# Peptides against a protein of PDB entry 1IK9, part 51

Target 1, 211 residues: chain A of PDB entry 1IK9
Amino acid sequence: MERKISRIHLVSEPSITHFLQVSWEKTLESGFVITLTDGHSAWTGTVSESEISQEADDMAMEKGKYVGELRKALLSGAGPADVYTFNFSKESCYFFFEKNLKDVSFRLGSFNLEKVENPAEVIRELICYCLDTIAENQAKNEHLQKENERLLRDWNDVQGRFEKCVSAKEALETDLYKRFILVLNEKKTKIRSLHNKLLNAAQEREKDIKQ
Target 2, 207 residues: chain A of PDB entry 1IK9 as posed
Amino acid sequence: MERKISRIHLVSEPSITHFLQVSWEKTLESGFVITLTDGHSAWTGTVSESEISQEADDMAMEKGKYVGELRKALLSADVYTFNFSKESAYFFFEKNLKDVSFRLGSFNLEKVENPAEVIRELIAYALDTIAENQAKNEHLQKENERLLRDWNDVQGRFEKAVSAKEALETDLYKRFILVLNEKKTKIRSLHNKLLNAAQEREKDIKQ
Target 3, 195 residues: chain B of PDB entry 1IK9 as posed
Amino acid sequence: MERKISRIHLVSEPSITHFLQVSWEKTLESGFVITLTDGHSAWTGTVSESEISQEADDMAMEKGKYVGELRKALLSVYTFNFSKESAYFFFEKNLKDVSFRLGSFNLEKVENPAEVIRELIAYALDTIAENQAKNEHLQKENERLLRDWNDVQGRFEKAVSAKEALETDLYKRFILVLNEKKTKIRSLHNKLLNA

## One batch from the design tools (peptide; aimed at target 1 F180 I181, target 1 (a further copy) K190)

Design b2_p20_3_s3 (made by RFdiffusion4, then SolubleMPNN; from b2_p20_3, 9 letters changed)
Fold by OpenDDE base, seed 2:
Structure b2_p20_3_s3 (fold): chain B 211 residues (1-211), chain C 211 residues (1-211), chain A 20 residues (1-20)
Amino acid sequence: as target 1 above (211 residues)
Amino acid sequence: as target 1 above (211 residues)
Amino acid sequence: EEEEKREKEREELEKKREER
């Protein structure tokens, strides 16, 4: 079961923040339970998949698009643009909400709610859920923070090894070339010495032939 | 201002979860505001730094240790061990809590609370604070998750570069030695050829002297 | 002798590579 609690303002009571809880199984499309509270009273209703389908059909809206609009209205809280207007009659227990676009306002949905007999239980459970969610999110944040610190250390370690490897490669190349030049120059010197000995021997032979 | 909300069970109402809100400035030692609610009624009291100091003195406890115990009792929620027992009289508005150790139970503190006239406002504000805390923690969680994914990519990139650097260092060393051997062998062959030419020239000269 | 010395230097360099 998934749950989302959001703050809403009712047109009838704009000075009092209300809380809208929506709970559903897997997808909002399969139906949901809606709970409204003002911190003193609570109202609950169940919306079936058939009611969602019927509302989509009555609106001539594609079901996936309609559910997408429901999700934005009911789960996002009042976004920064007052695009959604919420209405509730405490007398009739009728809840409805409208989408306000520039050129068109339309009713997005309506639900019959029932007044909860023991609103304190609903409010306590709602606060418990909030506190549990805070604890879970804190534990996840602490875990992610520790993982970030680990990953940063691991990155620094590999980076330091990489820099050492680059420097060691350059040093190796330089050292190997220096050693190579030394040995090569020794062999070149020996070749030059042997050539000079051959030239001297040829000159001596040419002197011995000339007697 | 800092705030913590915790769940507690009152000895008088063990079946009903109560919520204990504590709010303070910088340190709990400087005093705090305590709010208790059952989701229908609310009670609030202010505890001054002088009262905290007096309670520590009356208990013959070092103030820092006493504040440390207050912090565990009032801010941690009921930890897994029922070490703290909470009592509240709705009639007298007297709140007190005990620390239960194996061999000794003692009163850790007591506060006079006042019944809030409009508990719905206190409950709404408490729920608002919980929802704000959830939103902040979610935003932090999303940020930490993105940073983890970044750090992991960065680690993989450096690791891959490091492995390539290691392999390239090894390949460089092997290639340089191969090239060195080829050139060195050429020079050794030239030295051998020149030595043979010198030996032949010496043998011819020895023949010419014997003629 | 100089070839044996270079072969030993190479073997020592290879051994120092396997030990890392």
Scores: peptide ipSAE 0.000, ipTM 0.821, DockQ to the pose 0.003
OpenDDE base, seeds 1, 3, 4, 5: peptide ipSAE 0.000, 0.000, 0.000, 0.000; ipTM 0.821, 0.822, 0.820, 0.820; seed 1 fails the geometry check

Design b2_p20_3_s4 (made by RFdiffusion4, then SolubleMPNN; from b2_p20_3, 6 letters changed)
Fold by OpenDDE base, seed 5:
Structure b2_p20_3_s4 (fold): chain B 211 residues (1-211), chain C 211 residues (1-211), chain A 20 residues (1-20)
Amino acid sequence: as target 1 above (211 residues)
Amino acid sequence: as target 1 above (211 residues)
Amino acid sequence: KEEEKRKEEREELEKKREEE
C-alpha cells in the first residue's frame, strides 16, 4: 500500500490547514482511499477504479491524463501555485477540487466522504505513519551519508595512487635515460679508443716501409 | 527551536498510542515545552531550567546525567526495551515517567500539564511539523543520492586513469629497454669489427717482418 | 699502390670517427 499526506487549504476554511491522505495499491488508477482531517474531525471515502474511469469519461479526458491530474492535485499538496482549489462541505460531506488555468477553472473531481466516528484513531494512525516515514528517511539519510564518506575516502585513495603512478612513470623514464646515456657514452669511448689504435698501427706500418 | 515527537504508551491507556512532543531551545537543560496528545485531546506544560535542576537535586543525581536520562525517556520514544514507563492522569493532568531497572523502578520525572482548549490546532501543527520534516529529509536524501552518484563517477574516472597510467608505465619501460638494446647491440657490433681490424693489422705486420 | 690503399683506409677510419 502506498500513501501520501498533503496539506491543503479549503476555500470554506482558508485559515485552518487540512490534511489530505490518499492511500492506494500500486497505482492511483486502481482506486484509492481519501481521508480528510482538520486535526479534530476526519472524513473518509473510497474511490473505485470504475469511478475514476467514469470521471475521466465525463470530463472527456484520456484516463492516463486524468489520473496524472489526480496525482498532481491530491498528492503534491497545493504547491505554491494555486493551480488546485479544494472545497469541502462538512454538512454534505462533499469534497471537490478544481484546476485553475489562466482563463478557465474546471472541476477535476469530486468525492462523497463519510464522517469518521472515531477521528482520533485516524489522526493517531496518520501521525504514526509520519513518524515511521521520518525514521525510515533518517535511516536512509544516515546510510547515504556513510556511503558518501566511504566513496570520498575511496576516491582520495585512488587519486593518491594515480599521482604516485604518474610520478613513478616520470622518474622511471628519467632514470632509464640517464643509465642508458652512461652506457652508450662508455661504448662511444671504447669505439674512439679502438679507432685511435687502428690509426697508430697504420702509421707504424708506414714507418716500417720507409729503411 | 528543536523538537522531537515520540510515540508512547500510557499505563492507563495501553491500547492507544499517545504522542509526546518535546520542544526546546539549544539544550533540554534550559527547559522545554512538553505536549501530550491522543489525537483528540492535547495537554501542554512548560518545564523550566530551575524545575529540571530541582528534580535532579531531589533525585540526588548529577544534572548532566539527569538531563541525559530525560533525553532518553522523552526523545527516544519508548524503545523496544520497556526501560521507561509513562503515566498520565487525564483527571489531574499529572504526567510522570519511571525508569525500570532489573531490580528497581524509580520516578525519573513528573510534570503538571494543562489541557489545551483547542487541541486541533496543536494536532495540526504537529502534523505540519512531521510533513515539513519528511520534506526536508527527502530533499537531503535526494541531494546525498546525487552526490553519491557524482562521487561514484569521479571514482570510476580516476580508477580508469590510474589503470591507464599503470599500463603506460609498463609499456614505456618495455619500449625503452627494447630501443636501448638495439642501439647497444649496434655499438657492440662496431666494437667487434674494430677489434678484428686491429688483429688483422697486427698479423700483417708480423708477415712483413718475416719477409 | 699499397701506400695509397693505406691512406684510403686511414681516411675512411677518420670519416667513420666523425659520423659516431
Scores: peptide ipSAE 0.006, ipTM 0.812, DockQ to the pose 0.002
OpenDDE base, seeds 1, 2, 3, 4: peptide ipSAE 0.000, 0.000, 0.005, 0.000; ipTM 0.812, 0.817, 0.811, 0.817; seeds 3, 4 fail the geometry check

Design b2_p20_4 (made by RFdiffusion4)
Pose (drawn by RFdiffusion4):
Structure b2_p20_4 (pose): chain A 207 residues (1-76, 81-211), chain B 195 residues (1-76, 83-201), chain P 20 residues (1-20)
Amino acid sequence: as target 2 above (207 residues)
Amino acid sequence: as target 3 above (195 residues)
Amino acid sequence: AEEEEDEAEYEAWEEELEAL
């Protein structure tokens, strides 16, 4: 059981703001209850599933395509106008295309005997919604703070692992250099002794 | 300017639900407006900064401690009473085995309740809209952080596994370069023996 | 770099020995 409460402007009353409450089960296609309120009175109407299928036929529209129009218009490039007569309780709305507009929906609403009960329930639903949302935003705020920390934690763990690698790398190389360079000392020494031996042979050949 | 709308029950009408709307600027301490509505009529009252502190004195409570009790009682066990004839509104606190009058307000019946009710409903719808948008923004950030975390965690796994492959990998190379030096040294030695 | 220098020195030393 779902519902949407939207605010709307009636052409015959651009001064005051009205509220439209649409409620259904699963989908709009299966039917819906619509309620209009000005904060004092309330007018209600119902639209059955069969009435929706018929209206879609009378409008030369694919049923799902028609329900889609109802969703954009009633559940809040698509321009829609709303009219209501307190004298007749007739409620209709049109889709305004280029130079051509057409009747999209019409409802004969009935004035409610207990407007206050309807208004109180509506406000109550809104307050419950505000409440459910806050609880959710709080749950997400905490999850947000947890992740901000869990990242900072592992980020530090990362920097440490990298810094440990660099310290170990330079440490290994330092040892290597020492050993390698000791050998090089021996090579240079041997190399030079050899040369010396060659110059000595040369000298004997020359004298 | 902030506001809180609470659903309450009056002692003289546990059947019907009323709505209490409290509005203020910065802190209740500087005064606030309280409105009571049953969805048909509405009663309002203004409580000045001067009256609040005055009440803090009659009770001998620090203006802070007193405002604290109001926040708990009015912004949502607290009991509420209202007489439509007198427009007098008062509420009490109920502890174990005792209760006491905590405060009262002389409210006045509003001339255009529908206007008040319409504004209240409008506020709730805006709040629902703002809250749903924030739920989205925080939902995405929760996603970004989840991804960012997996990234770094992956970097950490790769980095630690590198540090553990280093000693073994570098030592092999060192053996290779070192064995070259030794070969030279041998060949040189052998040459020197030649001579 | 040290490996290349050593290779170059080794080559120069071989050349000196031949010359001698």

Design b2_p20_4_s1 (made by RFdiffusion4, then SolubleMPNN; from b2_p20_4, 10 letters changed)
Fold by OpenDDE base, seed 5:
Structure b2_p20_4_s1 (fold): chain B 211 residues (1-211), chain C 211 residues (1-211), chain A 20 residues (1-20)
Amino acid sequence: as target 1 above (211 residues)
Amino acid sequence: as target 1 above (211 residues)
Amino acid sequence: KEEEEEEKEEKEFEEKLQNL
C-alpha cells in the first residue's frame, strides 16, 4: 500500500491547516482511501475504481488524464500556486476540490466522507507514519552520504594514479630519447673515425704511387 | 531552535502511542520545552537550566553526564530496549521517567506539565513540522543522489583516461624501441660497410708492395 | 677477430637496450 500525507487549506477554514491523507494499492486508478484531519476530528472515505471511472465520464475526461489530475490534486501537497481549491462541509461530510486556471475553474472531484469515531487513533497513526518516514529518509541520507564519501575517495585515488601515469609517460619518453641519443652519438663517432682512417689510407697510397 | 519528536509509551497507557516533543536552543543544557500528546490532548512544560542543574545535583550526578542521559531519554525515540520508562498522570500533569538497567532502576527526571487548551493547534503544528522535515529530507536525498551520479560519471571518466594513459605508455615504449632499432641497424650497416672498405684498401696496398 | 668484435658490439648493444 502506498500513502501520501499533504497539508491543505479548506475554503471554509483558511486559517486552519488540514491534513489530507491518501492511501492506495499500486495505482490511484484502482481506488483509494482518503482521510482528512484538522488535528482534532478526522473524516475518512473510500473511493472505488468505479467511482473514479464515473467521475471521469461525468467530466467527459479521459480516465488516464483524470487520474493524472487526481494525483496532482491529492498527492502533490499545496504548492504555492493555488491551482487546487479544497472544500469540506463538516455537517454534510462532503469533500470536493476544484482546479483553478486563469480563466476557468472546474470541479475535479467530490467524495462523501464519514466522521471517524476515534480521531485520536487516526492522528496517532498519521504521526507514527510521519516519524517512520523521517527515520527511513534519515537512514537513506546517511547511506547516500557514506556512498558519496566513498566515491570521492575512489575518484581521488584514480585521479592521483592518472596524474602519475601522465608524468611517468613524459618521463619515459624523455629518458628513452636521452639514452637513444647517447648510443647514436657513439655510432656516429665510430663512423667518423672509420671515414678518417679511409681518407688517411687513400692519402698514403697516393704518396706511394708518386717514387 | 532545535526540535525532536519521539514516539513513547506511557506505563499508565501502554496500548496508546504518545508523542514526546522536545524543543531547545543550541543545547539541551540551557533548558527545553517538552510537549506530550496522545493525538487528542496535549501537555506542555518548560524546563529551565536551573531546574536541570538542580535535578543533576539532587541525583548527585555530574551535569554533563545528566544532560547526556536526558538527551538519550528524551531525544532518541524509544529504541527496542526499554531502557527508559515514561510515566504521566493526566490528573496531576506530572511527567517522570526512569532509566532501567538490569539490576537497578532509577528516576532520571520529573517535570510538571500544563494541559494545553487548544491541543489541535499543537497537533497540527507537530504534523506540519513532520511534513516539512520529510520534504527537507527528500530534497537532501535527491541532491545526494544527483551528486552520487555525478561522482560516478567523473570516476568512470578518469578511470577511462587512466586506462588509456597506461595503454599509451606501453605503446609509446614499444614504438620508440622499434624506431630506435631501425635507425641503429642503419648505423651498424654503415660501420660494417666502412670496415669492409678499410680491409679492401689494406689488401690492395699489400698487392702494390708485392708488386 | 672482426666477427668477434661485431658480435661483441652487438651483445653490448643488446645489453644497453635491455637496460633501457
Scores: peptide ipSAE 0.027, ipTM 0.828, DockQ to the pose 0.060
OpenDDE base, seeds 1, 2, 3, 4: peptide ipSAE 0.023, 0.024, 0.024, 0.022; ipTM 0.829, 0.828, 0.827, 0.829; seed 3 fails the geometry check

Design b2_p20_4_s3 (made by RFdiffusion4, then SolubleMPNN; from b2_p20_4, 11 letters changed)
Fold by OpenDDE base, seed 2:
Structure b2_p20_4_s3 (fold): chain B 211 residues (1-211), chain C 211 residues (1-211), chain A 20 residues (1-20)
Amino acid sequence: as target 1 above (211 residues)
Amino acid sequence: as target 1 above (211 residues)
Amino acid sequence: SEEEEEKKEEEEFENKLLNL
C-alpha cells in the first residue's frame, strides 16, 4: 500500500490546517482510501475504481487524465498555487474539491466521508507513519551522503592518477627523444669520420697518379 | 530552535503509542520544552537550565554526562532496547523516566506537565512539522541522488580517460622504440657501407703499389 | 612503395628528433 499525507485548507475552516491522507494499491486508478483530520476529529471514505470511472465519464474526461488530476489534487499537497479548493461539511460529511482555472472552476471530485469513532487512533497512526517516513528518509540520506563522500574520494584518486599519467607520458616522450638523439649523434659522428677518411684516401690516390 | 519528536510507551498505557516532543535552543543543557500527546490530549512543560543542573547535582552526576543521558532518553526515540521507562500520571500531570540497567533502575528525570487547553492545535503543529521535515529530507535526498549520479558519471569519464592514457603511454613507448630502431639501422647500414668503401680503396692502393 | 613509406616515416621521425 502506498500513502501520501498532505496539508489542506478547507473553505469552511481556512484558519485550521487540515490533513488529507490518501492510501492506495499500485495506482490511484484502482481506488483509494481518503482520511481527513483536523487533529481532533477524523473522517474516512473509500473510493472505488468504479466511482473513479463514473466520475471521469460524468466529466467527459479521459480516465488517465482524470486520474492525473486526482493525483495532483490529492497527492501533491497544497502547492503554492491554490489551483485546488477543498470543501468539507462536518454535518453532511461531504467532501468535494474544485479545480480553479483562470476563467473556470469545476468540481474535480467528491466523496462521502464517515466520522471516525476513535480519531486519536487515526491521528497516532498518522504521526507514526510520519516518524517512520522521517527515519527511512534519514537513513537514505546518510547512505547517499556516505556514497557521495566515497565517490568524491574515488574521483579525486583517479583524477590524481590521470594527471600523473599525463605528466609521465610527456616525461617519457621527452626522455626517450633525448636518449635517442645522443645515440644518433654518436652514429652521425662516426659517419662523418668515415666520410673524411674516404675523402683523404681519394686525395692521396689522386696525388699518387699525378709524377 | 531545534526539535525532536519520538514515540514512547507509558507504563500506565502500554497499548497506546504516545509522542514526546522536545524543543530546545542550541543545547539541551540550556533548557527545553517537553510536549506529550496521545493524539487526543496534550501536555507541556518547560525545564530550565537550573532544574537540569539541580537534577544532575541531586543524582551526583557530572552535568555533561547527565545531559548526555537526557539526550539519549528524550531525543533517540524508543530505541529497540527499553533502557528507558516512561511514566506519566494524567491526574497529577507528573512525568518521570527511569534508566533500566542490568542490575539497577534509577530515575533519570522528572517533569511537571500542564494539560494543553487546545490539544488539536499542538497535534496539528506537530503533524505540520513532520510533513515539513519529510519534504526537506526528500529535497535533500533528491539533491544527493543527483550529485551521486553526477559523481559516478565524472568518475567513469576520468577512469576511461586514465585507461586510455595508460594505453597511449605504452603505445607511445613501443612506437618510439620501433621508429628509433629503423633510423638506427639505417645509420648502421651507412656506417657499414662507408667501411666497405674504405677497405676497397685501401685494397686498390695496395694493388697499385705492387704494380 | 612500402620501403619508400618506411623511409619517409624514418625521415619524419629523424626530423622530429632533430627539432627537439
Scores: peptide ipSAE 0.026, ipTM 0.828, DockQ to the pose 0.047
OpenDDE base, seeds 1, 3, 4, 5: peptide ipSAE 0.021, 0.025, 0.025, 0.026; ipTM 0.827, 0.827, 0.828, 0.828; seed 1 fails the geometry check

Design b2_p20_4_s4 (made by RFdiffusion4, then SolubleMPNN; from b2_p20_4, 11 letters changed)
Fold by OpenDDE base, seed 2:
Structure b2_p20_4_s4 (fold): chain B 211 residues (1-211), chain C 211 residues (1-211), chain A 20 residues (1-20)
Amino acid sequence: as target 1 above (211 residues)
Amino acid sequence: as target 1 above (211 residues)
Amino acid sequence: SEEEEEEKEEKEFENKLLNL
């Protein structure tokens, strides 16, 4: 089961933060449980896949688009744009929400809720879920932080080896060329010495031919 | 202000999860506010630095050690070892906790709490703080995840460049040696040719002298 | 001369070695 808790403001009680919990299996399209609380009372309702399909049909909206709008209304929390207005009657237990567009507001959905007999249990369980989620997220943060520090060390180690490899390549090239030039110069000196000996021998032979 | 919420079990109500909130400035030693709730009622108390000092003195405990034990009892949550037992009387509003060692239990601290007039406000604010903490931790998780993915890419890029640099160094060394051998062999061939020309010239001169 | 061509080829080859 997946769960999302969000804070909402009711049109009837804008000074009192309410909490909207939505619980579902795999997808919101398959149905969900909605729980509303003000920290004193709680209300719950179950919405079936058939009700979601019927509401999409009544709106003449494609089901995937409708579920996408439900997801934005119910799972995003009150985002900074009051695009969604929430209404609840404690007397009728009727919950409905509207999407407010620039020129048009329309009812996006409505649910009949039932007042919970033991709201303290629902509130305690909701706080427990928040604390569990905090602990899980903290453990994930600590893991990711340790991995980040590891990856940064590993990157610095490879970077330092790479820079040493570049420098060692340049040094090797320079050293090999210096050594090769020395050996080549020795061979060039030997060639010049042999040429001079040949020239001297030829000059002596020309002198011997000229008596 | 720093805050920690933990779940606790009261000896008087072990079937009902209670929540203990502790709020403080900089250090727990400077004093703190304690809030207890069962999701229906709430109780609060303020503990001063003087009360903490007095309790440490009454226990004949070094203040830093005593504050360290308070921190473990009040800020760790109920860890898996029930080393701390929590007691609360709803009638007297007296809260106390004991440290249970293998052979000895001792009272670690006690607080007089006052029943909150509007527990729903305290509960709503507590849930808001949990939701804010979840959102902050999620944002931190997403940031660390993106950084880890970046560092992993950067590591793979440097590693691939390093491997190419190693291979390029080995290839350079091999190529330079091959080229040097070619030049050196040409010079050796020229030296051999010049030596043969010198030998022939010397043999011709010896023939001319014998003739 | 053949010697000037050999010296030119040597310089071209030395330059090919130096321009690696």
Scores: peptide ipSAE 0.024, ipTM 0.829, DockQ to the pose 0.052
OpenDDE base, seeds 1, 3, 4, 5: peptide ipSAE 0.022, 0.022, 0.024, 0.021; ipTM 0.828, 0.826, 0.827, 0.827; seed 1 fails the geometry check

Design b2_p20_5 (made by RFdiffusion4; failed a check: the pose's geometry)
Pose (drawn by RFdiffusion4):
Structure b2_p20_5 (pose): chain A 207 residues (1-76, 81-211), chain B 195 residues (1-76, 83-201), chain P 20 residues (1-20)
Amino acid sequence: as target 2 above (207 residues)
Amino acid sequence: as target 3 above (195 residues)
Amino acid sequence: EEFEEAKAEHEELAEELEEE
């Protein structure tokens, strides 16, 4: 069981703001209850599933395509106008295309015997919604703070692992360089002794 | 300017639900407006900064401690009473085995309740809209952080596994370069023996 | 000649040591 409460402007009353409450089960296609309120009175109407299928036929529209129009118009490039007569309780709305507009929906609403009960329930539903949302935003705020920390934690763990690697790398190389360079000292020494021996043989050949 | 709308029950009508709307600027301490509505009529009252502190004196409570009790009682066990004939509104606190009057307000019946009710409903719808948008922004940040975390965690796994491959990998190379030096040293030694 | 050969081997090994 779902519902949507939207505010709307009626052409015959651009001064005051009205509220439209649409409720259904699963889908609009299966039917819906519509209620209009000015904060004092309320007018209600029902639209059955068969009535929706028929209206779609009378409008030369694919049924799902028609329900889509109802969703954009009633559940809040697509321009829609709303009219209501308190004297007849007739409620209709049109889709305004370029230079051509057409009747999209019409409802004969009935004035409600207990407007206050309807208005109180509506407000109550809204307050419950505000409540459910806050609880959710709080749950997400905490999850947010947890992740901000879990990142900072592992980020530090990362920097440490990298810094530990660099310290170990330079440490290993330092040992290497020492050993390698000791050998080089031996090579140079041997290399020079050999040279000396070659110059010595040279001198014997020359004298 | 902030506001809180609470659903309450009056002692003289546990059947019907009323709505209490409290509005203020910065803190209740500087005064506030309270409105009571049953969805048909509405009663309003203004409580000045001067009256509030005055009440804090009659009770001998720090203006802070007193405002604190109001926040708990009015912004949502607290009991509420209202007489439509006198427009007098009062509420009490109920503890174990005792109860006491906590405060009262002389409200006045509003001339255009529909206007008040319409503004209240409008506020709720805006709040719902804002809250749903924030739920989305925080939902995405929760996603970005989830992804960013996996990234770094992956970097950590790769980095630690590198540090553990370093000693073994670098030592092999060192053996290679070192074995080259020895060979030169042998060949030189052998040459010196030649002579 | 022998000397010159032994001197070229020496210069090659000294160059290798300078390069290292």

Design b2_p20_5_s1 (made by RFdiffusion4, then SolubleMPNN; from b2_p20_5, 8 letters changed; failed a check: the pose's geometry)
Amino acid sequence: SEYEELKKESEKLQKELEEE

Design b2_p20_5_s2 (made by RFdiffusion4, then SolubleMPNN; from b2_p20_5, 8 letters changed; failed a check: the pose's geometry)
Amino acid sequence: SEYEKLKKESEELEKELEEE

Design b2_p20_5_s3 (made by RFdiffusion4, then SolubleMPNN; from b2_p20_5, 10 letters changed; failed a check: the pose's geometry)
Amino acid sequence: SEYEKLRKESEKLQEELEKE

Design b2_p20_5_s4 (made by RFdiffusion4, then SolubleMPNN; from b2_p20_5, 9 letters changed; failed a check: the pose's geometry)
Amino acid sequence: SEYEKLKEESEKLEKELEEE

Design b2_p20_6_s1 (made by RFdiffusion4, then SolubleMPNN; its pose is not in this set)
Fold by OpenDDE base, seed 1:
Parts: sequence; structure tokens; C-alpha cells
Structure b2_p20_6_s1 (fold): chain B 211 residues (1-211), chain C 211 residues (1-211), chain A 20 residues (1-20)
Amino acid sequence: as target 1 above (211 residues)
Amino acid sequence: as target 1 above (211 residues)
Amino acid sequence: EEEEEEKEEKEFEEKLKNIE
């Protein structure tokens, strides 16, 4: 089961933060449980897949688009753009929400809720879930941080090996050329020496022929 | 201001999860505000630096050690080892907690709390803080994840450059040796040719002298 | 002389091998 808790403001009680919990199985489209609380009272309702389909049809909206809007409204809370307005009557337990666009506001959905007999249990469970989520996210953060530190060490190690490889390549090339030049110069010197000996021998032979 | 919320079990109400909020400035040693809630009622007390010092003295415990135990008890909640036992009387508003060791249990601290007039406000604020903490931790997780992905890419890039550098070093060495051997062999062939010419010239001269 | 050239060649090959 998936769950999202969001803070919302009710039009009737704009000074009191309310909390909207939505719980669902795999997809919001398959239905969900909605819980509203003000930290003292709680109200719960169940929305079926058929009700979601009916609301989409009543809105003349494609179901996937409707579920997308539903997800934005109920799982994000009132984003900073106040795109969604939430209304709740404690008397009728009727919850409805509207999408506010520049030129048009329209009802996005409406649900009948029931007042919870023991709101403290719902509130405690909600706080427990928040604390569990915090602990899980902290554990993920610690894991990711350790992985980041590992990856940074691994990067530094490879970078250091790479720099050593570059330097070693340059040094090797320089050393090989120096050694090759030495040997080639020795061979060139020997060639020159042998050539001079041949020239001298030829000059001596030419002198011996001229007596 | 720093804050930690923990779940605890009271000896008097072991079936009902309670929440212990501790709020402090920079250090727990400088004093703290403690809030207890069951999701319906809330109780608050303030513990001064002087009270912390007095409790440490009464315990005959070094202050830093006492604050360390206080931090474990009040900020971690009852860890899985049930090392800390929490007691609260709703009638007297007296909160005390004990450290349970194998052979000895002792009172670690005691506080007088006051019942909050509007517990819903405290509970809403507590839930708001939990939701804020979740959002902050999610943002940190997303950041760390992106950094991990960056570091992994950077590692792969350097690794690929390193492998290319190794291969290029080996190829350079092999190519330089091949080229050098070719030039050296040409020079050796020239030396051998010149040497043979010298030997032939010497043999001809020896024939001319015997002639 | 040929033995010296063969010796220089071997010493060179050994010097080359000692670079690997």
C-alpha cells in the first residue's frame, strides 16, 4: 500500500492547516482511502475505481488526465500556485476540491467522508508513518552519502592512475627516443669511420699504382 | 533551533504510542523544551541548563556523560534494546525516565510538564515539522542521487581514458621498437657492406704485394 | 670484428629487453 500525506488549507478554515492522507494500492486509479485531520478530529472516506471513473465521466475528462489531476491535487497538496482549492464541511462531511485556472475554476472531485470515532489513533498512526518515512529517508541519505564518498575515492584513484599513465607514456617515449638516438649515432659513427677507411685505402692504392 | 521527535511507550500506557518532541538551541546541554503527545492531548515542559546540571549532580554523573545519556534517551526514543523506560502521570504531569541495565535500573531524569490547552495546534505543528523534514530529506536524496550519477559518469569517463592511455602506451612502445629495428637493420646492413668492402680491398692489396 | 658486432648486437638486444 502506498501513502501520501499532504498539508492543505480548507476554504472554511484557512488559518488551520489540515492534513490530507491518501492511501492506495499500486495505482491511485484503482481507488484510494482519503483521511483528513486537523490534529484533533479526523475524517475518512474510501473512493472506489468506479467513483473515479464516474467523476472523470462527469467532468467529460479522459480518465488518465483526470487521475493525473487527482494525483496533483491530493498528493502534492496545495502547491505554491494555489491551483487547487479544498473545501470541507464538518457538518455534512462533504469534501470537494476545485482546480483554479486563470479564467476558469471547476470542481475536480467530491467525496463523502465519515468522522473517525478515535481520531487520536489515526493521528498517532499518521505521526508514526511520518517518523518511519523520516528514518527510511535518513537511512537512504546515509547510504547515498557513503556511496558518494566511495565513488569520489574511486574517481581519485583512477584519476591518479591516469595521470601516472600519461606521465609514464611521455617518459617512455622520451627515453626510447634518447636510447635510439644513441645507438643510431654509434652506428652512424661506425659507418663514417668505415667509409673513411675505404677512402684512405683507395687513395693508397692509387699512390701505389702511380712508380 | 534543533528539534527531534521520537516515539516512546509509557509504562502506564504501553499500548498507545506517545511522541516525545525535544527542542533545543545548538546544544541539548543549554536546556530544552520537551513536548509529549498521544495524538489527542499534549504536555510541554522546559528544562533549563541549571536543571540539567542539577540532575547530573544528583546522579553523581559527569555532566557530559549525563547529557550523552539524556541525548540517547530523549532523542533516540526507546531503541530496540528497551534501555530506557518512560513514565508519565497525566494527573501529576510528572514525566520521568529510567535507564535499564542488566543488573541496575536508575532514574535518568524527571520533568514537570504542563497540559497544553490547544493540543491540536501542537499536533498540527508537529505534523508540519515531520512533513517539512520529509520534504527536505527527499530533496537531499534527489541531490545525492544526481551527484552519485555524476560521479559514476565521471568515473567511467576517466576509466575509459585510462584504458586508452594504457593501450596507447603499449602501442607507442611497440611502434617505436618496430621503427627503430628497421632503421637499425639498415645501418647494420650498411656497416656489414662497408666492412666486406674493406676486407676485399685488403685482400686485393695483399695479392698486389705478392705479385 | 664480426664477433664484436654480434656482441654489440646482443648487448643492444639485451638493453632493449631491459627497457621492457
Scores: peptide ipSAE 0.021, ipTM 0.827, DockQ to the pose 0.048
OpenDDE base, seeds 2, 3, 4, 5: peptide ipSAE 0.018, 0.020, 0.018, 0.019; ipTM 0.828, 0.827, 0.827, 0.828

